# Peptides against a protein of PDB entry 5H65: the designs that were tried, part 19

Target 1, 294 residues: chain A of PDB entry 5H65
Amino acid sequence: QYLERTPLCAILKQKAPQQYRIRAKLRSYKPRRLFQSVKLHCPKCHLLQEVPHEGDLDIIFQDGATKTPDVKLQNTSLYDSKIWTTKNQKGRKVAVHFVKNNGILPLSNECLLLIEGGTLSEICKLSNKFNSVIPVRSGHEDLELLDLSAPFLIQGTIHHYGCKQCSSLRSIQNLNSLVDKTSWIPSSVAEALGIVPLQYVFVMTFTLDDGTGVLEAYLMDSDKFFQIPASEVLMDDDLQKSVDMIMDMFCPPGIKIDAYPWLECFIKSYNVTNGTDNQICYQIFDTTVAEDVI

## One batch from the design tools (peptide; aimed at target 1 L48)

Design b1_p24_2 (made by RFdiffusion4)
Pose (drawn by RFdiffusion4):
Structure b1_p24_2 (pose): chain A 289 residues (1-273, 279-294), chain P 24 residues (1-24)
Amino acid sequence: QYLERTPLCAILKQKAPQQYRIRAKLRSYKPRRLFQSVKLHCPKCHLLQEVPHEGDLDIIFQDGATKTPDVKLQNTSLYDSKIWTTKNQKGRKVAVHFVKNNGILPLSNECLLLIEGGTLSEICKLSNKFNSVIPVRSGHEDLELLDLSAPFLIQGTIHHYGCKQCSSLRSIQNLNSLVDKTSWIPSSVAEALGIVPLQYVFVMTFTLDDGTGVLEAYLMDSDKFFQIPASEVLMDDDLQKSVDMIMDMFCPPGIKIDAYPWLECFIKSYNVTQICYQIFDTTVAEDVI
Amino acid sequence: SEEEEEEEELEEAEEILETYHKNS
């Protein structure tokens, strides 16, 4: 009834901060390599970070495999422990600690594992069969998180990361403080270990064109715009194909802008200290499938 | 060269977004 759209030439003449409903074509976008759009964002210090690569994680887990699991830290009231020996893997030993709920191991889909010396591949397989996995190492007096450069928790397809600057790391026995040992809420796991969790976000720069003007608008969200979770997309081939198709739909390579579909959205202007723009309260996924 | 330029622009965009969220 009162749906009206503001041309871009009118927006460029106005001061910030304000909000606009617009319709424009996506002339171009960055990143051209879409996997680079997935960033980690700390809600405490507002720092943006790259997600570690497979090679980065392989280095950490292989380095963890050189250390011997300490027998003194095995079989506590918090967990049962099991050590597996290996052959033709530089004498590697893998320790898996099964976390108990009130002295009893829960079902595998509710059971959290702590693992020393495991590979990324093994941890991913364990994450399918069990509730979740925390990479750990034998500290002086207790098990400790392997490294904040690696995920503090792998749950399903989500690799949860913590902020190195804002976190004050606590040892594993502090998991006793969790209300139960079956739900394993990632924010609750992070709080028990003194970790400030990072948030996954899609970060992209859109160049919008409605024929009256041109404007650069940022995309920064976790799951609203694409209706695809940023927390899951790097470990899910289907979610990656969906992002590829949506961006190919709005901005197909090689063909002209005349043939592109329109993008209906809101944008908010703001002062940086020049005026910048950002998409908000917008989803392309509700009308597109 | 084009790829380096695009990376620099992305890095600048990230600095701007950080600044915005720190000011909010």
Fold by OpenDDE base, seed 5:
Structure b1_p24_2 (fold): chain B 294 residues (1-294), chain A 24 residues (1-24)
Amino acid sequence: as target 1 above (294 residues)
Amino acid sequence: SEEEEEEEELEEAEEILETYHKNS
């Protein structure tokens, strides 16, 4: 439906819920740091979570590495297993399971690795070569996903996370349900393992000013607003620079707001009840700023 | 040392890769 442009002063007087098309200047935004704006969102329970830092992952994988792989779970119809014993004084055992497609090992770039007892560094190195890696542990009867606090799937530099609340984990043998054991689509892997995948999202609050009024609008977007995937931005310096450039363009530092470019966007109003107080909030939706840059 | 541990991890990863290539 075509929405006519509405001035902010008019919007601020109207009841929610409604949808608006606006033209405003980005007076300010929060958070200022890009890495703080990237979150994980569950599409089912709608919880927002922080993206785990490398230090957090190191701890998880170190803890996982303290457990010895179960020899009984090695070499199944699904995967071929190899075990290494580290030369260090700890004698850590690392098991790597190479998932087969129809009983045959695929090419390295198509092969899913299940890693048991690997460090973050080892896992990342293997992911760069094999593309798809799942951190696992020995369960009672089968291999299991190591921990939902860590990625359930690492593909290159992309970490795929699952929702702890909404997921009901199934054992690794459930990967047998996948007909194609070469592409390793994250959603398919998640479904097979009973994981509700989390979505990377940009989460920001924009202060918008069109000269008639000022309102705060919430942005939660995965890839439309910047035309940059939130899932890739943390691992790509060029993408980070691009987002920063976009934000600096709309909200240039050291310049008066009168010189700011106009931002055209869609916002929706909605009611939020916090105790006895009813508040109208605003959210940006269906907006792409990249088209306005051009 | 941390450097020695990193080197050991690198060697292990390379061995895994080499093993895979020999078996593929």
Scores: peptide ipSAE 0.038, ipTM 0.684, DockQ to the pose 0.013
OpenDDE base, seeds 1, 2, 3, 4: peptide ipSAE 0.032, 0.032, 0.033, 0.033; ipTM 0.657, 0.656, 0.661, 0.665

Design b1_p24_2_s1 (made by RFdiffusion4, then SolubleMPNN; from b1_p24_2, 13 letters changed)
Fold by OpenDDE base, seed 1:
Structure b1_p24_2_s1 (fold): chain B 294 residues (1-294), chain A 24 residues (1-24)
Amino acid sequence: as target 1 above (294 residues)
Amino acid sequence: SAEEEEEEQYRRDLEVLEQILKLE
């Protein structure tokens, strides 16, 4: 779609909603810390949530580790089970269930593990050896997802989360409905378990200045703006460095704004009502910085 | 046989688990 470039001074005088193409300098941005800019977004209810910290997960898994696996739920047609007692940690019980594909145990790189009583550290180590890991607990009649406050699926270094509000959890045996029990596509797993998966998004506020005016624009983007997936950035130092480099390029520290590069982007205005106050806000959309540097 | 291969893979997987979890 074609939009004429509009100076910020003109935009600031116009009613919302409208779409604009702009050329501006990034005077500043917030939050400054990358971790703070990554959120979880529900595509259904549109709530934004914080990505759980390691400490949050430790608590959840510690609580799970206090529970005893139910022996009656072991070794079903869906999975083969093994239960151990740890040598340390006061004899913690750990159960691991190897999900089978048509009664056959898949290779490790295709195998989904269900784990009861695992710590975050153990689960992360397992996720690097096997295809995926689901933290579970013994329910009344079946294994169940441990807690939606923790990842429902850990695949490699990626933690997949579900929306507590929108999800209606189903028991683990519902994984039987999956035709493909080797790739373990997160969306398919989520669907089978009644989970609405959350999306990782970058959430930032940019202060844009084109010399005619200054406005703040909101950014909520999963993978387009930086051409870096928000879902991977927190667990990848190189990706983090890349984002930092991009931000430093547009907003270099210790340099006058006159020397900043120009950013071309699309913004849309919208109305926000807070009580009796009506405010016009702006959001960046359909913008990739790698293509918009002038 | 396919069954033997599966059993061997299972054994290897258990060894990995025992190493990671330090299980008895």
Scores: peptide ipSAE 0.376, ipTM 0.865, DockQ to the pose 0.010
OpenDDE base, seeds 2, 3, 4, 5: peptide ipSAE 0.376, 0.371, 0.371, 0.371; ipTM 0.865, 0.865, 0.864, 0.866

Design b1_p24_2_s2 (made by RFdiffusion4, then SolubleMPNN; from b1_p24_2, 11 letters changed)
Fold by OpenDDE base, seed 5:
Order: structure tokens, then C-alpha cells, then sequence
Structure b1_p24_2_s2 (fold): chain B 294 residues (1-294), chain A 24 residues (1-24)
């Protein structure tokens, strides 16, 4: 529905919930660091989680590498397997399983790899050469996803994560349910494996000022606000620069707010009760800043 | 033809993997 522009001073006096169209200046925002604003959001339980850092993933994959691949799980109708023994002092065994499409090994750019005992570095390198990589472990009767604290699917530089709370993991053989074993759509892979995929989101708090009043509005958005996917920004320096440029444009450092550009956006109010305190909060929605910039 | 192509692709994939694993 079309909303008339409402001044912040009027909004601040109204009860929630309501929707508003506003024109305001971005006085300030938090967090200031982009990497701190990117989170993982579960669409089912709505929990926000931190994106795992490389160091966290290293530990997970190191732990996984301590387990020996089960020879009995090699070479099924779903995949062909190869095992390597590293030349390091530990003699680490790495198993790679090439998922077949209708019994045929697809081209590398269409091939899903299942990897046991791989390091983060190895997995990342493989993801650049093959369509997708799934870190796995040998289960009792089948290969299983290694750990939901790590990506369940890596495609190029994109790490796909699942919700630990909402997912009910199924064994790797459930990938047989996928008719197309070449495109490896993340949502399809997730569904086959019983994973509720997490969504990358920008999470920020904006302090908005239109000269009549000041309010804080919460932003949780995956790709609309900046017209940049939150899922890609952490792995792309140019996208990071673009987001930074947008934020600097609306909230330029060293310049007085009077010179700030106007931001047109939609906000919704909602009630939040924390113990004995009842407050009205605001969230930005259905807003694209790129339209204001271009 | 399909078997030969599969074998060739597997060989290529293995070479890539070996190269990656050796560089670690």
C-alpha cells in the first residue's frame, strides 16, 4: 500500500504496530565494521548467528581429519571414491567422493565432491575447481555431513550453513532423491539432507534524524537494501567497498549532519516487552537505498 | 564412449586433486 511520508516526531507519538514511509538522515549506524554486520539468520527459528571465522572452520576440519575414512563406505552407486594418504608425519587419510549423475561422473564444473579429512585450505581449493564440496564424515552406515558448525555446502567462495536447532540431518545417500545431480542448488541439497539453510543478512541499527525527531531503526536484510547479497560480501572486496561507499555516502565522516543526504525508507513499529519494560521498536523494511543513490 | 569419457574425466579430476593435496 502507498504510505504518505510521516515525520519522525509524529511517529514517535504513535502506538505500534504501524508502517511508515519516512525521509530522514542517517545520523549514525552500528556496527561500524561491515564484517560485524553480516550474520546468519534462520528463517524457521529466527535465531541470529555469527558467521564462522576461518579459524573456527580450521578447528572443525582438523578435528574431522583425525577420523579415518571407513573403507566400507567407499564406491557406492551414488559416488566414486578415492583415498589419499598424506606424506606428513601423521599420515592423514583424505577421502574424496565424486557424486555421479545417473551413474555417470559429471564434468568437474558440475561435480559435487564429498570430502573426508580435508583441511579448510584443501576444501577451498577444491571448491574452486569443482561445482561444490560437502565436508563429510564416515557414519555408521553411510557418509554423513561433518558438522553443521561448518558449511554443509561450499560453492566457489560461498559457504552455505545450516541451522543446528532446526535441522534433522539425514545421511548422504539421501542425495539420491535429487533428480538433477549437476546443478547442486543449495536449497535442494539442504532439503535432501534435512538441513534448514541459514540466510546471510545484514544486521544494523540506524539512527535516523529528520529534524523533527530521532529514532533508531533496525535493519535485517539479505540483498534488498544495498542491492548486494550478504552471502557474497564477506568474500568479495569490491562488494565490501561498495557497501562501505554507500554507508559513507549517507553518513559521511567528518561532515555535519546538515549536509547528509536524505534517505527514503519504510519503517515498521512493533512492541517489545522486556520484563517490566514495554517499548516500541522500529525496523526498516522493503527499502532499497540504491534507488536513492542512483 | 560414455565409459571412456567418464574415465578421462575421472583421471582429470584425480590429477587436480593430487595437485591440490600436494600443495598443502
Amino acid sequence: as target 1 above (294 residues)
Amino acid sequence: MEEKEEEEEMEKALKILEQILKKE
Scores: peptide ipSAE 0.173, ipTM 0.766, DockQ to the pose 0.010
OpenDDE base, seeds 1, 2, 3, 4: peptide ipSAE 0.172, 0.067, 0.074, 0.176; ipTM 0.760, 0.730, 0.733, 0.767; seeds 3, 4 fail the geometry check

Design b1_p24_2_s3 (made by RFdiffusion4, then SolubleMPNN; from b1_p24_2, 11 letters changed)
Fold by OpenDDE base, seed 2:
Structure b1_p24_2_s3 (fold): chain B 294 residues (1-294), chain A 24 residues (1-24)
Amino acid sequence: as target 1 above (294 residues)
Amino acid sequence: SEEEKEEEEYKKSLEELETILKKE
């Protein structure tokens, strides 16, 4: 649908819900730091969560490493297992399970590893050598996902998380339902394991000003607005710089708003109940900004 | 043979694993 431009002063007088095309300057935005704007969003329950920090993951994997792999769960039709005992004082045991494709071990770049007792560092190193890594633990009758507070799937530098509220976890043997055990598509893995995958999103509040009025609009976007995936930005310095450059372009420090570039975007209004009061809020949608500073 | 290929891949995977874990 084609929308004509509407001035902010007119929008502010209208009832919700409605969709608008606007042209405004980005007076300010929150949060100012990029890493604070990247969140995890559940598409089912719509909860927003913080991306776990390295320290958080360290604790989870340290706790997992205190558990001994169950020898009864080694070497199934789904995977071949190898146990490594560290030479440190604790003698930590690490079990790695190589998932097979129809009884055949795939190449490293096609192989999914299940790991028990691994540290974050070890897991990250393995994820760079193999297709994917799933942190697991020994359950009563099968291997199980270690903890939804940690990634359920690591592919290279990408950590895939699941929603604790919406997921109904199934045991690792449910990976047998996957016809293709070489590509390891995150959504397929999630479905097999009963996981509702979380989505990386940029979450920001924009204060928009077109000279007729001022409006706060909420941005929640995965990859369209910046044309940069939120899932990759935290692990890529160049992508971080690109986002910073875009924000600096629209909201340059040290100059007056009169010199700011115009931002064209779509916003939608919606009603929010705050106690007994109804409030109209605004959200940016279906908007792409330039990747390059012009 | 297919079996030989599997064995070689498994061996390679184990070697990679050992290399990673020994350095930790």
Scores: peptide ipSAE 0.146, ipTM 0.775, DockQ to the pose 0.010
OpenDDE base, seeds 1, 3, 4, 5: peptide ipSAE 0.043, 0.048, 0.137, 0.142; ipTM 0.682, 0.682, 0.774, 0.769; seed 5 fails the geometry check

Design b1_p24_2_s4 (made by RFdiffusion4, then SolubleMPNN; from b1_p24_2, 14 letters changed)
Fold by OpenDDE base, seed 4:
Structure b1_p24_2_s4 (fold): chain B 294 residues (1-294), chain A 24 residues (1-24)
Amino acid sequence: as target 1 above (294 residues)
Amino acid sequence: SSEEEEQKQMEKDLQILEQLLKLE
């Protein structure tokens, strides 16, 4: 889409909705901390949720580990099961179910593990060696997803979450509907299990100033703006540093705004009604920040 | 046979798991 550059002063006088190309300086942004800007977004109900902290996950998995795996649910046509007892005083039972592809166990790098009674640490270790891990529990008739407050799928360092409001969970045997039981595409797994997957997004508010006017623009973006996936940034220190560097580049601390680089972006205006008050808001869209300072 | 291959793969996977988890 070709749009001519419009000064902010002109934009501020126009009715919504409209799309604009702008060139402005990033006067300020919020939140300042990266971990606060990464959220989970539901594509259906549009609810924004916090990414669970490790401490929260530890509690969930500890609680799950208090339940004994049901022997009746082990070794089905879908998966082969193995149970271990931990060497601790409690003798915690950990069940691992290896999902088969057409009755054959896949290679480790293609294998989905269902884990019952595992800790966060154990699950994370396994996810680094196997393709995918799903935390599960014994249901009445089948294995079930443990808790949507925890990841429904872990692949490497990526935690995939589902929407509690929009999901209608189905039992684990519904994975049989997947023809390909080697790639374990998160969306396919989610669909099979009745999960509406949440999307990692950067959520920020930018205060933009081009010298003619100032406006606030909302950013909700998964991977385009920074060219860094929001789904990976929390688990990768280098990616975090990269985002921080980008933000510091556009909004350097201790420097006057006159020396700030120019940011080129697209914004769209939209109307928001709050009671009797009508407000025009702005959202950044279809924008990638340049690697080099313009 | 496919069953022999499956068993061999299972054994390998179990060894990996045992090493990673330090389980009995």
Scores: peptide ipSAE 0.098, ipTM 0.749, DockQ to the pose 0.010
OpenDDE base, seeds 1, 2, 3, 5: peptide ipSAE 0.091, 0.036, 0.033, 0.074; ipTM 0.753, 0.672, 0.680, 0.745

## One batch from the design tools (peptide; aimed at target 1 F98)

Design b1_p25_1 (made by RFdiffusion4)
Pose (drawn by RFdiffusion4):
Structure b1_p25_1 (pose): chain A 289 residues (1-273, 279-294), chain P 25 residues (1-25)
Amino acid sequence: QYLERTPLCAILKQKAPQQYRIRAKLRSYKPRRLFQSVKLHCPKCHLLQEVPHEGDLDIIFQDGATKTPDVKLQNTSLYDSKIWTTKNQKGRKVAVHFVKNNGILPLSNECLLLIEGGTLSEICKLSNKFNSVIPVRSGHEDLELLDLSAPFLIQGTIHHYGCKQCSSLRSIQNLNSLVDKTSWIPSSVAEALGIVPLQYVFVMTFTLDDGTGVLEAYLMDSDKFFQIPASEVLMDDDLQKSVDMIMDMFCPPGIKIDAYPWLECFIKSYNVTQICYQIFDTTVAEDVI
Amino acid sequence: SSYQPTLEDSTLADDVLAEHEKRRS
């Protein structure tokens, strides 16, 4: 009834901060390599970080495999422990600690594992069969998180990361403080270990063109715009294909802008200290499947 | 450049699951 759209030339003449409903074509976008759009964002210190690569994580887990699990930290009231020996793996030993709920192991889909000396591949397989996995190492008096450079919790396809600057790391026994040992809410796990969780976000720069003007608008969101979770996309091939197809739909490579579909959206202007723009309250996924 | 693990020939996940079932029985 009252759906009207503001041309870009009118927006460029106005001061910030304001909000606009617009229709425009996506002339171009960054990043050209779409996997670089997935960033980690700390809600406490507002820093933006890269997600560690497989090679980075492989270094951490292989380095963890050189350390011997400490027998003194095995079989507590919090967890049962099991050590596996290996052959042709530089004498590696793998410790898996099964976390109990009131002195009883829960079902595998509710059971959290703590693992010393495991590879990324083994941790990912364990994450399918069990509720979740925390990479750990034998500290002086207790089990401790392996490294904040690696995920503090792997749950399903989501690798949860914490902020190195904002976190004050606590040892594993502090998991006793969790209300139960079956739900394993990632924010609750992070609080018990003194970790400030990072948030996954898609970060992209859109160049919008409606024929009256041109404008750069940022995309920064976790799951609203694509209806694809940023927290899952780096570990899910289907979700990656969906992002590829949506961006190929709005901005196909090689063909002209005349043939592109229109992008209906809101944008908000703001002062940085020059005026910048950002997409908000917008999804392409409701009308596109 | 990859974010996904390189797959390995490992029985550890099945062994861990069998050990868990044994402990619960």
Fold by OpenDDE base, seed 4:
Structure b1_p25_1 (fold): chain B 294 residues (1-294), chain A 25 residues (1-25)
Amino acid sequence: as target 1 above (294 residues)
Amino acid sequence: SSYQPTLEDSTLADDVLAEHEKRRS
């Protein structure tokens, strides 16, 4: 899309809603720490949630490991099962269910695993060897998703989360509705299980200054702005460094703003009403930061 | 719950992979 560049001073005088193309310097931003800027967003209720920490997941999976797999739920038309008993962990039972495609076990890179009683470490290792892993528990009549506080699907290093508020969980046998049981598209899995998938987003507030005016713009973006997926950044040190580098480039510490590079972006204005107060806010949209500094 | 995690890495992933391969053979 094309919009004529508008100075901030002009924008600040105009009514909302409107869309603008701007060229400004990033005076400051918040939060400053990357891990604080990565959140989970529900597309339905629009609630922003924190990404669970490893410690939180450990607790969930430890609790799950205290439950005994139901033998009645092993080996269905959907999956083949095997149970392992740990040697030095008080006999912890780990049930792994290999999801079949039309009654046939697919290749490891196509195979979905359902796991009961696995640790985070074990699950992560499995996700690197198989297509994907779903932490589950034994329900009354079927396997169920373990906990929406934990990932409902792990693919490689990506943890897929669901919204507790908007999801209406269905039992694991609903995966039968998937014609292709080799691709395991997260959205398809979510739909089958009644999960509203959360979206990883970068959430930041930019203070923009073009010399004519200053405004704050809200950034909520998944993968366009940095050309780095928010879903992957927390698990990849190189990606984290890249984001940090980009932010340092636009907002270098210890340097005067006059030396800052220019940022070109699109912003949209919108009205926010709080009681009797009417405020115009701004949000960055459809913007990709340039690789080269202009 | 009395469950305590171990500090040692589990071989579960390798075992699961081996089991999968066995079942596909």
Scores: peptide ipSAE 0.639, ipTM 0.850, DockQ to the pose 0.320
OpenDDE base, seeds 1, 2, 3, 5: peptide ipSAE 0.620, 0.624, 0.616, 0.621; ipTM 0.850, 0.849, 0.850, 0.849

Design b1_p25_1_s1 (made by RFdiffusion4, then SolubleMPNN; from b1_p25_1, 10 letters changed)
Fold by OpenDDE base, seed 2:
Structure b1_p25_1_s1 (fold): chain B 294 residues (1-294), chain A 25 residues (1-25)
Amino acid sequence: as target 1 above (294 residues)
Amino acid sequence: MSYKPKEEDSDLADKALEELEKLRS
């Protein structure tokens, strides 16, 4: 619906919940570093968690690499398998399973790989040559997802994560439920494996000032606000620079707020109970700022 | 900063690609 612009001073006096259109200056924001603002959000339980660091993933995959692939789980109707021994001192065993589409191996750009014992670097290289990669381990009767602390699906440079709280993992053979095994849609893969996929989101707190009042508004958005996907920004230096440029434009360092540009956005108020206290909070929604930058 | 895989780890990816081609032939 169309909303008239409301001054912040008026908004601050009103009860929640309500929706507003505002015109304000971005006095400040937190966190200041982009990396700190990118989180993983569960759409079901609404928990926020940090995106795992490279070091965290290295540990997980290193641990996975200590396990030997079970030869009994090789070459099923779902996949054809190949095992290699690395030329390092330890002779690490790596198993790659090529998922078939109705018994037929697809081309590399359509092929999903299941990998046991791979390093993060190896997996990333594989994801550049194949459609998708799933890190797995040998279970008792079937291959299983390696660890929900690591990506359940890697496509190109995008790492897809699942919620530990909400997911009930199923074995790899459940991928058989997918009719099309050439277009590996993350949501479909997640559903087949009992995973609730997490969403990459920008999480920031904006301090907004229109000269009549000041309020803090919460931003949790995946791709609308910056017109840049949060899922891709951490893996793309150019996208990172773009976000930084946008933030610097609205909140330029070294100058007074009087010279700041005006930000037009929508905010909604909502009630939050903190003990015995009822607090009104504000969240930015349905707002795109990138169109004003370009 | 974006993660950049090490070039030395491209061996597995190449082997996997070759294997797929072999299996498809």
Scores: peptide ipSAE 0.587, ipTM 0.872, DockQ to the pose 0.584
OpenDDE base, seeds 1, 3, 4, 5: peptide ipSAE 0.585, 0.586, 0.586, 0.585; ipTM 0.872, 0.872, 0.872, 0.872

Design b1_p25_1_s2 (made by RFdiffusion4, then SolubleMPNN; from b1_p25_1, 10 letters changed)
Fold by OpenDDE base, seed 3:
Structure b1_p25_1_s2 (fold): chain B 294 residues (1-294), chain A 25 residues (1-25)
Amino acid sequence: as target 1 above (294 residues)
Amino acid sequence: SSYKPKEEDSNLADEALEELEKLRE
C-alpha cells in the first residue's frame, strides 16, 4: 500500500529486505540498447534467457525441414492435412495441418495451423495470414512440438516461448482438451501441451540519484513500467521508438543531471550472497514511469 | 544445417489459404 518517501542516503544505511518509495533522477542505465534489455523469464524456475535471434530460428527450422512428414499422422479428427513439395531445396516437403473445431474447419482468422518442414520465412507468412501457427514435427505416434528453442506458438508477429526446464511436453493431440478451438489463447495452448510459458521482460539496471545518495536498482518488468508490452516491442518499430523516447526523457544525452526529470518509483531491497560476500541489492517494482514523471 | 536463402521459399502461405477454403467447401 502506501509508503512514505525515503531519501536514498537513508535507504543505503538500512538492512534488507525492505520496501521503499523513492524520488530520484535516472543518472544512467544499462543496457543502452533496447534489444539487449528484452529477455525471456520463466515464472516457475526464474531463469532468464535471451530472446532467440532470427539466425537462431533459421537454424532450428532448417533442421526441422530436413525431416519428412509422416504420412500416417495426417488427417486426424483434430486436423486436416495438406503436403507441399517445393520445387527447389531438393524437393523439401512441408505439411500444414488445419486444426478443426469439433470436426469443422474454422475461418482462416480462427484457424490454428500446425506446420512441419517449414522455413522461418514460410512460418512467418503463415502466421500473418492465419494468426496462429505452431511449428511441429512428426513423432512416433503423434505430431509433437518441434523445439522449445523455437516458439511453440506464433500469433501474428508475437512469438510465444516455453521453458525447457519446467515444461513436460505432451503430444499435439492434447489440444483436443481445449473446448474452444478458435481463440487459441497462448496460456491455454501451453497448458494443453504441458508448456510453462516464458514471459517477455524488460531487464535493465538503473543508476538512481536523488542528491543524497546513489544506488543501482534492477528492473525486471513485462508491461507496467513503460506501459508497453515487452512481448510486442521487438516487433513494433513504433513501440521501440516510444521506449527510446521515454529513456531519453529521463536520461537525456548532453544534458546535466540537474536538469533531469524526477522519477518516482518503488524499490525493494534484498540480500545477495556470493561466497563470503554479502551485498544488498535493489529492485524496482509496481512502477509506471508515465505516471511518475515530475 | 547449411544456410538456405529465403528467396528459395515457396508461396506456401497463399496456397495454404486456398487449401483451407477448398477444404471448408
Scores: peptide ipSAE 0.421, ipTM 0.781, DockQ to the pose 0.362
OpenDDE base, seeds 1, 2, 4, 5: peptide ipSAE 0.413, 0.412, 0.418, 0.407; ipTM 0.795, 0.794, 0.781, 0.794

Design b1_p25_1_s3 (made by RFdiffusion4, then SolubleMPNN; from b1_p25_1, 12 letters changed)
Fold by OpenDDE base, seed 4:
Structure b1_p25_1_s3 (fold): chain B 294 residues (1-294), chain A 25 residues (1-25)
Amino acid sequence: as target 1 above (294 residues)
Amino acid sequence: SSFKPTEEDSNLADEALKYLEELRK
């Protein structure tokens, strides 16, 4: 939809909700640290949560490793199983289940591994070789997802998380419902297991100034704004640098705002009620900064 | 990630890969 540019001073006088096209300078932004701006967002309950740190994951996997794999749950029609006993750590047992596609084991790059009792380091190495890994535990009658506080699926360096509030977990055998057991699309895996997948999002507050007025606009975006996936940025130094460069470009330190480049954005206004106070807030949407470099 | 796997961790992954290859024969 085509929208004419509206000055901020005019926008600030209008009632919500409305959509606007603006041209403004990025006076400042919050948070300043990229790692603080990357969050996990539930599309259903809209809860924002922090991306778990490696230390948190390490604890979860260590706890999971204290439980012995159930022999009765090994080698089903869905997967072939093997148990490794570690040389260290008092002979910790690690069970790896290789998921089959219609009874046939796929190639390593297409094979989903279910890992029981693995450490974070082991899981990371497995994900690099096999592409797809699910941390699991032995349930009463079937393998189950280990913990939604940890990734339900690891693909390469990408950790896929689920919402604890909205998910109703199902046992691992529900993966049988997937027709294609080679691509392991995260959304399909999540659906089969009753998981509501969380979305990586950049969450930032922009202070925008076009010389006529100043407003704060909220940014919650997964991959469009920077043309960089929020899901990958935490694990890729080059992507982090790219985001930092973009932000420095629009909001360069030590330079007067008059020299800042113009940012073209779409923003929408919406009403927020906090007690007796009604406030109009603004959110950036459908905006790509890379396209405005023309 | 600043996390670096240990040699032992790498061994498990390698063994798993080898095992899969053997199963596929």
Scores: peptide ipSAE 0.461, ipTM 0.846, DockQ to the pose 0.491
OpenDDE base, seeds 1, 2, 3, 5: peptide ipSAE 0.458, 0.444, 0.457, 0.453; ipTM 0.843, 0.820, 0.846, 0.833

